# Peptides against a protein of PDB entry 5HDT, part 84

Target 1, 163 residues: chain A of PDB entry 5HDT
Amino acid sequence: MVVKTFMDMDQDSEEEKELYLNLALHLASDFFLKHPDKDVRLLVACCLADIFRIYAPEAPYTSPDKLKDIFMFITRQLKGLEDTKSPQFNRYFYLLENIAWVKSYNICFELEDSNEIFTQLYRTLFSVINNGHNQKVHMHMVDLMSSIICEGDTVSQELLDTV
Target 2, 163 residues: chain A of PDB entry 5HDT as posed
Amino acid sequence: MVVKTFMDMDQDSEEEKELYLNLALHLASDFFLKHPDKDVRLLVACCLADIFRIYAPEAPHTSPDKLKDIFMFITRQLKGLEDTKSPQFNRYFYLLENIAWVKSYNICFELEDSNEIFTQLYRTLFSVINNGHNQKVHMHMVDLMSSIICEGDTVSQELLDTV

## One batch from the design tools (peptide; made by RFdiffusion4, then SolubleMPNN)

Design b2_p19_6_s2 (from b2_p19_6, 10 letters changed)
Fold by OpenDDE base, seed 5:
Structure b2_p19_6_s2 (fold): chain B 163 residues (1-163), chain A 19 residues (1-19)
Amino acid sequence: as target 1 above (163 residues)
Amino acid sequence: KSKLKFSKEEQKEFKKSRE
C-alpha cells in the first residue's frame, strides 16, 4: 500500500527514498491532484505530506510551478477539518499534524508566489477553525501559522493584516 | 543540520505520538 509505504519511511532510508522516488513524482501528477474522489485526494495529500517529510529539506519536485500546485492542493484539503464528526477527520488531523511538525510550507519561501500560498493557507485555516476542535488541533494550527510568520523576514503586510 | 532534517529520535517520537 502506497500510503503505508511513505507513512512508515523516515529521512535516513536512503535506499528506499531512491527506490520510491518515481512513485513520489507520479503522486504529484494532475491525475492524482485532480482526482474526482475526495477520499483519494485526501490520501494523496497525506502521502505528499510524508514525501515532504522524508525528502526534507529538498523536495523531489524540481518545478516551482509544481510545488505551488502541490501546496495549493494540500491547502484545499485542509478545508475538510471543518467537520469534526467526519469518518475521515483523523486523516485530516494527520495531514495537519504532519505539515505543522515538519514545517513543510517553509520551503515555499523560495517560491515567487509564496505570499499567495501563505494567504490561501491562512484564509483556509481561519475558515475552518472553531471551538469544536480540541486543543491539539488548535495547537497545530497555531504552530503552522506561527512558523511561517517567524521564519518570514519579508512577509507581506497583507498577510500580516490577515492574522 | 538543517532545521527540516530530523534526528532518528525525533522521527521516532513523532511516529509514536501520531493520532
Scores: peptide ipSAE 0.225, ipTM 0.817, DockQ to the pose 0.431
Fold by OpenDDE base, seed 1:
Structure b2_p19_6_s2 (fold): chain B 163 residues (1-163), chain A 19 residues (1-19)
Amino acid sequence: as target 1 above (163 residues)
Amino acid sequence: KSKLKFSKEEQKEFKKSRE
């Protein structure tokens, strides 16, 4: 199982990182990013989050356009956090927890379209955040947003207006 | 340690929190 393979992999698993590199690259293809099944897209997002964790601080994706597509894709999946009663909520929580802990979005500072990515992320998070979420969800959302604000050299006025 | 590189203990705790 691909999802479990990346979930269980460590950063220092150099042999496995090399073995599954091509699979990691394939998971970022349009076939998976634009897959018609919502549950499949969520699984893909979780795999991509683990890939960013495993290969941190670098990403195996060399194309800035591909990186943008991936983070915009992950951002869209975070919309699923809105329904805490969904059978898939635990996977959405995993996605949020992972990207917050790894600080995956900080890779986007190297991209020309970082402001667009961060703005869309913040809009999405504030779209789904509510008082029904438990403290852990709120904590991860705050950690995710704070990391970007604190570690970014500059933040656009549009992003500041969103906060 | 390098930025965004986690210790074995940190990675273990992360895995544990998902179980």
Scores: peptide ipSAE 0.223, ipTM 0.813, DockQ to the pose 0.366
Fold by OpenDDE base, seed 4:
Structure b2_p19_6_s2 (fold): chain B 163 residues (1-163), chain A 19 residues (1-19)
Amino acid sequence: as target 1 above (163 residues)
Amino acid sequence: KSKLKFSKEEQKEFKKSRE
């Protein structure tokens, strides 16, 4: 399975990274990002999170527009964190844990629309945070938001209003 | 080395936390 392939791959697996590069690029196509099935989109998001992990500190995607689309896509998937009793919650947790640990959104600092991406991320996270989340979920959400604030050169007023 | 490049130990710890 594609999900397992990227999930089990390490950053220093150079031969595998080269072998599956085309698959990584294909997963970012509109076919997958705009897939009508919500569960498929979640799996795609998890794969993309692992792709950012294994190719860090760089991304295999060369287009700034494509990178923006991917992170806006991942941000939309994080809405699934709102229902802690969902059968897919563990995959949403995996997505959150991964992007928080990897600091994958830090790639967005190189994008012209970084403020838009971060604003949407913060709004999404605050919209899904609830008392039903355990300590680990809260920790990852805080880590993700704090890391972006600390590593960012500047923060827009819109982002400040969101925080 | 970039801070986003993790040691083998760090990657192992991440995998363990996901299990």
Scores: peptide ipSAE 0.220, ipTM 0.814, DockQ to the pose 0.439
Fold by OpenDDE base, seed 2:
Structure b2_p19_6_s2 (fold): chain B 163 residues (1-163), chain A 19 residues (1-19)
Amino acid sequence: as target 1 above (163 residues)
Amino acid sequence: KSKLKFSKEEQKEFKKSRE
């Protein structure tokens, strides 16, 4: 299982990182990012989150446009956090936990469209935040948002208005 | 330690905390 492979991989697993590098690149293709199945897209997002984790601090994706597509894709998946009773909620939680812990979105600071990415992320998070979320979910959301604010040299007024 | 690099212990702890 591809999902489990990346989940279990550590940053220092050099041989495995090299072995699955091409697979990591393939997972960012339009075929997967635009897959018609919502559950497949969620699994892809989780894999991508793990890829950012294990290859950190340098993502294997070299195209700025591709990186933007990936993070916009991941952001769209986070909308699934809105339904706490969904059978897939644990996977959405995993996605949130991972990207918050790794600070994956911080890679976006090098992108020209970073403000667009961050704005969309914040809008999405505030859209799905509700009283049904437990403490851990809230913690990860706060960690994710605060990390971006703290690490960024400048933030757009639009983003500030969202916060 | 490089930015966004985690120790084996940190990564292990992260794995344990996963739901």
Scores: peptide ipSAE 0.248, ipTM 0.825, DockQ to the pose 0.372

Design b2_p19_6_s3 (from b2_p19_6, 9 letters changed)
Fold by OpenDDE base, seed 5:
Structure b2_p19_6_s3 (fold): chain B 163 residues (1-163), chain A 19 residues (1-19)
Amino acid sequence: as target 1 above (163 residues)
Amino acid sequence: KSKLKFSKEEAKKFKESLK
């Protein structure tokens, strides 16, 4: 129910954005980020991606530490892209497509640990990329990585080593 | 679905809004 609500919401729904702000904040709590069920965590990641989409270009989260936790969490979920035959693959694709289109990771540029977040993202993407992925999956991965490189004034040596 | 996107510039604005 909640998942569908965020999925169907658009950026111009100002009244709804205000109404569901508290719910959006609760979805980023440790209760959901550390949920023991892998499928639940995937749904949470998709909801978080939708929240960033809905509120773009302004994240509703005001804590740098929370933002780091969220993006590290989303990055961990992207590992599920490796198995293209999984029944949950379509949701992993949705997650990838969303974050690539919205460029949600760009909110991390002013975080102290931005390089760590970007490095972990690149490592994860390169670890799961394979010939079983269709062209659209590859394009989203490339778009996501290229956007970060292009907007970054400097690239850490560690990040360069992963590219 | 999305009309607006995040950027490094928007990240800077966001950081300033947190002060």
Scores: peptide ipSAE 0.443, ipTM 0.879, DockQ to the pose 0.123
Fold by OpenDDE base, seed 1:
Structure b2_p19_6_s3 (fold): chain B 163 residues (1-163), chain A 19 residues (1-19)
Amino acid sequence: as target 1 above (163 residues)
Amino acid sequence: KSKLKFSKEEAKKFKESLK
């Protein structure tokens, strides 16, 4: 129910945004980010992605360290895109589509560890991308990577070596 | 549907808001 609520929430739903602000903050806690169930972690990632979508272009969190943890967490979940036959693949697709469309990773540009975040994202995407993915998946992956390169002033050599 | 997106400029605004 909570997941569906966030999925259906629009960016202009100001009253609802305020109502669920506390929940949004709790979803970024270690309890959820380090939850032992991978399906739960996927749902958490989708919720977090929706939170960024709903609050865009304003940052929903005020802690740089927490933002780093969140995006490193989301990046780890993207590994699930490799198994296209998984019952949860549609949720992984949703996660990818969301973060690509919203360009949520762009909020990381001015973080101290932005290079680490982007590097891990690229490594993860290249590790899971394959010819079995449909065109839409490929488009979202390319859009996500190209957006960061285009808006970034420079790309680290480590990131270039990943390509 | 009008959806707003994040950008490097928004990241700068965020950083400034933390000061």
Scores: peptide ipSAE 0.409, ipTM 0.870, DockQ to the pose 0.121
Fold by OpenDDE base, seed 3:
Structure b2_p19_6_s3 (fold): chain B 163 residues (1-163), chain A 19 residues (1-19)
Amino acid sequence: as target 1 above (163 residues)
Amino acid sequence: KSKLKFSKEEAKKFKESLK
């Protein structure tokens, strides 16, 4: 399975990275980002997060518009963190843990629409955070948001108002 | 670990690579 392969792949596995380059490009296509099945979209988001992990610190996609689409897509999937009793919660947790550890959203800092991306991320996280989440979930959410604030030398007032 | 993660510095490098 592709998901299992990406999860176990090391960041220095150059031969495997080249092998799955075409697959990585197709996973960011509209066919997958707009897939009608919610579980498929979550799986795609996890795969995309793994792609960023594997290619870090190099950007796996070179189109600013495509990067925006990907991170807006990943942000939409994070809404699933709200229900801790969902059968797919462990995959939502994996997605959160991955993007927090890799700091994948930081690649968006120099994009024209960076403020929009970060604002949507913060709004989504604050909308789903609740007392039912364990300490690890809270920690990853805080790490994800604080990393962007700390590295963003110039944070817009609009973003600050969202927090 | 820092070289295995993204940062604002890496974002700048990415932006420069697009030129």
Scores: peptide ipSAE 0.430, ipTM 0.877, DockQ to the pose 0.143
Fold by OpenDDE base, seed 2:
Structure b2_p19_6_s3 (fold): chain B 163 residues (1-163), chain A 19 residues (1-19)
Amino acid sequence: as target 1 above (163 residues)
Amino acid sequence: KSKLKFSKEEAKKFKESLK
């Protein structure tokens, strides 16, 4: 299973990283990012998050436009955190935990559309945060947002209004 | 084992690599 393979892969697994490079590239294609099945999109998001984890701190993709598409896509999937009783919640949690730990969004800082990416992330997180989330979920959300604020030199007014 | 993470500095390196 592809998903399990990425989840179990270590950052130092150079041979495996090379083996799955083509798959990583294809997972970022419009075919997968715009897949009609929401569960498939969630799996794609988790795989993409794992790809960033595995390749960290090196950028796994070299196109700024593709990076924007990926993180906007991942952000959209985080909306699924709103339903804590969903059968897929554990995967949404995994996605959140991963991107918070790896600080994958930090790769976006020098992108032209970084403010748009971060703004959408904050809007999404604040829209789904609720008292039903356990402490770990809240911590990951805080860690994710704090990292961006702390490392960012400039924050747009729109982002400030969101916070 | 500590996992490596992304940073703004890495983002800068990435941008420079595109030139």
Scores: peptide ipSAE 0.461, ipTM 0.882, DockQ to the pose 0.121

Design b2_p19_6_s4 (from b2_p19_6, 8 letters changed)
Fold by OpenDDE base, seed 3:
Structure b2_p19_6_s4 (fold): chain B 163 residues (1-163), chain A 19 residues (1-19)
Amino acid sequence: as target 1 above (163 residues)
Amino acid sequence: KSKLKFTKEEQKKFKESLK
């Protein structure tokens, strides 16, 4: 299973990273990012999160437009955090925990549209946050947002208004 | 810049936290 392959892989697994590089690139194609099945898109997002983890500090995606598409895609998947009773909630939790720990969104600082990406992320997180979430979920959300604010040299007024 | 390289211990800790 592709999901398990990337989930179990470490950053220092150089041979495996090389072996699955083409698969990582393929997972970022429009076929997967625009897949009609919501559960498939979630699995793709989790794989992408793991790809950012294991290939850090440089993602295998070199195109700024592709990187933007990926992070906007991941952001859209985070909407699934709103339903804590969903059978897929654990995967949404994994996605959140992963990107918060890895600080994968920090790659976006070199992108021209970083403010747009961060604004959409914050709006999405605030749209799904609710009292049904446990402390760990809230902690990861705060960690994710705080890391971006702390690392950024400049923050747009729109982003500040969102916080 | 945030740390993007993790020790084996850190990676193990992360994987364990997901269980």
Scores: peptide ipSAE 0.212, ipTM 0.810, DockQ to the pose 0.402
Fold by OpenDDE base, seed 2:
Structure b2_p19_6_s4 (fold): chain B 163 residues (1-163), chain A 19 residues (1-19)
Amino acid sequence: as target 1 above (163 residues)
Amino acid sequence: KSKLKFTKEEQKKFKESLK
């Protein structure tokens, strides 16, 4: 399974990274990013998160527009964190934990539309945060947002208003 | 070393936490 393949891969697995590079590129296609099945989109997001982890610090995606699309896509998937009782919550948790640990969104600092991406991320996270989330979920959300604020030189007023 | 590079130990710990 593709999901398991990327999940089990390490950053130092050079042979495997080369072998699955084309697959990584395909997973970022509009076909997958705009897939009609919500569960498929979640799996794609998890794979993309793993891809960022594996290929860090260099993402295999070279197009700024593509990177923006990917992170906006991942951000949209994070809305699924709102339902803690969903059968898919564990995968949403995986997604959150991964991107927080890897600091994947920090790649966006080089993008022209970084403030838009970060603003959408913060709005999404604050929209789904609730008292039903356990401590780990809260920690990952805080870690994710704090890392961006700390690493960024400047943030938009819109982002500041969101925080 | 890049902040986005992780040791084998860190990667194993992360993978274990994701199970």
Scores: peptide ipSAE 0.241, ipTM 0.819, DockQ to the pose 0.383
Fold by OpenDDE base, seed 5:
Structure b2_p19_6_s4 (fold): chain B 163 residues (1-163), chain A 19 residues (1-19)
Amino acid sequence: as target 1 above (163 residues)
Amino acid sequence: KSKLKFTKEEQKKFKESLK
């Protein structure tokens, strides 16, 4: 129910955005980010991706540390893309397509640890990318990585070595 | 308009493609 609420919401739903703001903040708590169930963490990641979409360009999370935690969390979930035969693959695909289209990681450019976040993202994507993925998956991965390179004025040598 | 501000049409197309 919570997943569907944010999935069906758009950026112009001002009253709903205000109504569910506290829920959005609650979903970023350690209770959900460190939940022991892998499927629950995937659902949380999808909700967070939708929250970034509907509240863009301004995320409701005011703490730089919290934003870092969220994006590192989302990055960890993307490891699930490696198994194309998983019953949860379609939800991993949703997560990838969402963050690639929204360019949600671009919020990280204002964070001190942006290079760390981008490096971990690239390492994760390169670790799971394979010839078994269809063209759409590859396209979203490339769109996500190229957007970060194109929008950044400077990229760390460590990130350049990863690419 | 900001690159992270989407038109209603873009948002509709995105939601339709995901379902």
Scores: peptide ipSAE 0.238, ipTM 0.814, DockQ to the pose 0.429
Fold by OpenDDE base, seed 1:
Structure b2_p19_6_s4 (fold): chain B 163 residues (1-163), chain A 19 residues (1-19)
Amino acid sequence: as target 1 above (163 residues)
Amino acid sequence: KSKLKFTKEEQKKFKESLK
């Protein structure tokens, strides 16, 4: 399984990173990012999160536009965190935990549209966060938002108004 | 150590938290 392959891969797995590089690039195609099945999109998002993890601090994607598409895509998937009783919640949790730990969104600071990406991320997180989430979910959300605020020299007023 | 580079121990801890 592709999901398991990237999940089990370490950053120092140089031969595997080389072997699966083309697959990593293919997973960021519109075919997967715009896949009609929401469960498939979630799996794709988890794979992409793992790809950012194993290739960190770099990313295999060379196009700024593609990177923007990926992070906007991942942000949209985080809406699934709203239903804690969903059979897919554990995968949504995995996605959140991964991107918070890896600090994958910090790659976006070099993108021209970073403020748009961060704004959408914060809006999404605050739209789904609720008292039904356990402390770990809240912790990961705070870690994710704090990392961006701390690493960014400046944040837009719109983003500050969202917080 | 480079930023966003993780030790084997850190990676193991992360994987364990997922299970």
Scores: peptide ipSAE 0.259, ipTM 0.822, DockQ to the pose 0.384

Design b2_p19_7_s1 (from b2_p19_7, 15 letters changed)
Fold by OpenDDE base, seed 5:
Structure b2_p19_7_s1 (fold): chain B 163 residues (1-163), chain A 19 residues (1-19)
Amino acid sequence: as target 1 above (163 residues)
Amino acid sequence: SKFAKAYKKAKEEELKKLL
């Protein structure tokens, strides 16, 4: 019910944003982020991506630690992009497309550990990229990485070494 | 296995109901 609502909701609906605020916060709890089933975690990641899209440019999560946990969690899910023949690939594609278009990771610039988050993202993307990916997948990956590089005032040497 | 698939589906549905 709420999953469908989040997917279809737009950022201009302030009334709905307020209504589902508590649910958005609950979705980021350890219960969901540490769920034992990876397909459930993928669904959670997609919902979180939708929440960032809906609440952009400001996420409803105020804790820097929680934001870090969420983005590290999303980054881990992107490993599933490696197998293009998986039945779940379309959902992984949705996740990638969403976070690339919204530029969700840009909120991480406010975090002390932003460079760590970006480094992990780049390492993950380069680890899963392969010749089986179509042009759109490659484009989203490039857009995601380029946006972070271009908007950062100073790119750490560690991040540059990762690229 | 059939069990694993059923379990994953059940958990997914549980999540959908919760949200």
Scores: peptide ipSAE 0.078, ipTM 0.703, DockQ to the pose 0.017; fails the geometry check
Fold by OpenDDE base, seed 1:
Structure b2_p19_7_s1 (fold): chain B 163 residues (1-163), chain A 19 residues (1-19)
Amino acid sequence: as target 1 above (163 residues)
Amino acid sequence: SKFAKAYKKAKEEELKKLL
């Protein structure tokens, strides 16, 4: 299973990265991003996060529009963090932990619509964050947001107002 | 519901087969 392979794959295998490149590209298709089942979409998001982790610091996706779609998609999945009692929470946590540690969203700085992506991310995170989340969840959320602010020389006023 | 769980699992398995 490619999903399991991505999760277990490290960044030191260039041969394997090349082998699964086409599958990584296929995963970003509308078939997966617009799948009707939210649990399937969560799985897709985790796979995409793993792809960014494996191919860091550069994503295998060359289309700016596709990258935007992917990160907007991942952002939407993060809404699932709101319910800590969900059976799928651990997978949502994995998604958050991964993208925060890898700093996956930082690749969006090269995109023309980066401010839109970051604004949506911040709105989503603030909408789901609550006192029921443990310290690790809070830390990952803060790390994710802080990294973007620190690397961004200019932050939109809208983003600042959101914070 | 039980049906919903089965449906989700089936879709997940479908995804796993495709990947």
Scores: peptide ipSAE 0.083, ipTM 0.700, DockQ to the pose 0.017; fails the geometry check
Fold by OpenDDE base, seed 4:
Structure b2_p19_7_s1 (fold): chain B 163 residues (1-163), chain A 19 residues (1-19)
Amino acid sequence: as target 1 above (163 residues)
Amino acid sequence: SKFAKAYKKAKEEELKKLL
């Protein structure tokens, strides 16, 4: 129910955002982020992406450490984009499309470990990109990486070396 | 295994019910 609710929720609905705030916070718990099943983690990542979309440009997660954990978690899930023939590929695509369009990672600029997060994201994307990906996948990957470069005032040398 | 698949599906459904 919540999955569909988050997916269809309008960003202008303050009442709905308040209603599901506690659920959004619960979703970011270690129970879900460290779930042993990869398909469950993928579903969690998609829901988190939807939450960021709904609450953009802010997020209900106030702890810098929690935000870091979430984006490192999402980045790890993006590894699943490598296999274009996977039954779960469409959900990985949804994850990529969402975070690219929303520019979800932009909230990381306020984090101390932002450069590390972005570096891991870029390394992951370049690791999984292959000839099996269609134009839409490539476009979302480019959009995601370009947005971070454009919005960032300073970029670490480590990140530059990764790109 | 069949058990692993069933467990995975059950956990996904559990998550869907929570969310």
Scores: peptide ipSAE 0.074, ipTM 0.693, DockQ to the pose 0.017; fails the geometry check
Fold by OpenDDE base, seed 3:
Structure b2_p19_7_s1 (fold): chain B 163 residues (1-163), chain A 19 residues (1-19)
Amino acid sequence: as target 1 above (163 residues)
Amino acid sequence: SKFAKAYKKAKEEELKKLL
């Protein structure tokens, strides 16, 4: 199964990456990003995070507009971290852990709308952070936000005001 | 509920088949 393959791949051969390129592109289509089922959207987000992990440091998506759509989509899914007792929380945790470790959002620095993406990410994270989250969740959230600030050549005042 | 679990599993399987 393709989903299992993406999750188990540890930056495998270039040949295998090429084989799944079309699948990676298909996952970023409006059909998946705008899917009506919330659980499906979460699974799509996890798959996209895995794709970024596999293809790091270069994403298979070449369109700046598509990259923006993807990261805005992933950001919206992170809102699900708010309910720590949700049956889907473990998958939201996986999403957070993955994007924090891979530093997936760092590719957005090359986008003209990077400040918008980062601002929305920070607003989302701060809106869901609460004392019910365990130490690991807090660590990943901090790592994600800190990495973006530290690696950015310039940080917008709007982003600073959000932090 | 059993229904909710079955529904979620079905959606997961559907996604796996599409991928």
Scores: peptide ipSAE 0.053, ipTM 0.686, DockQ to the pose 0.017

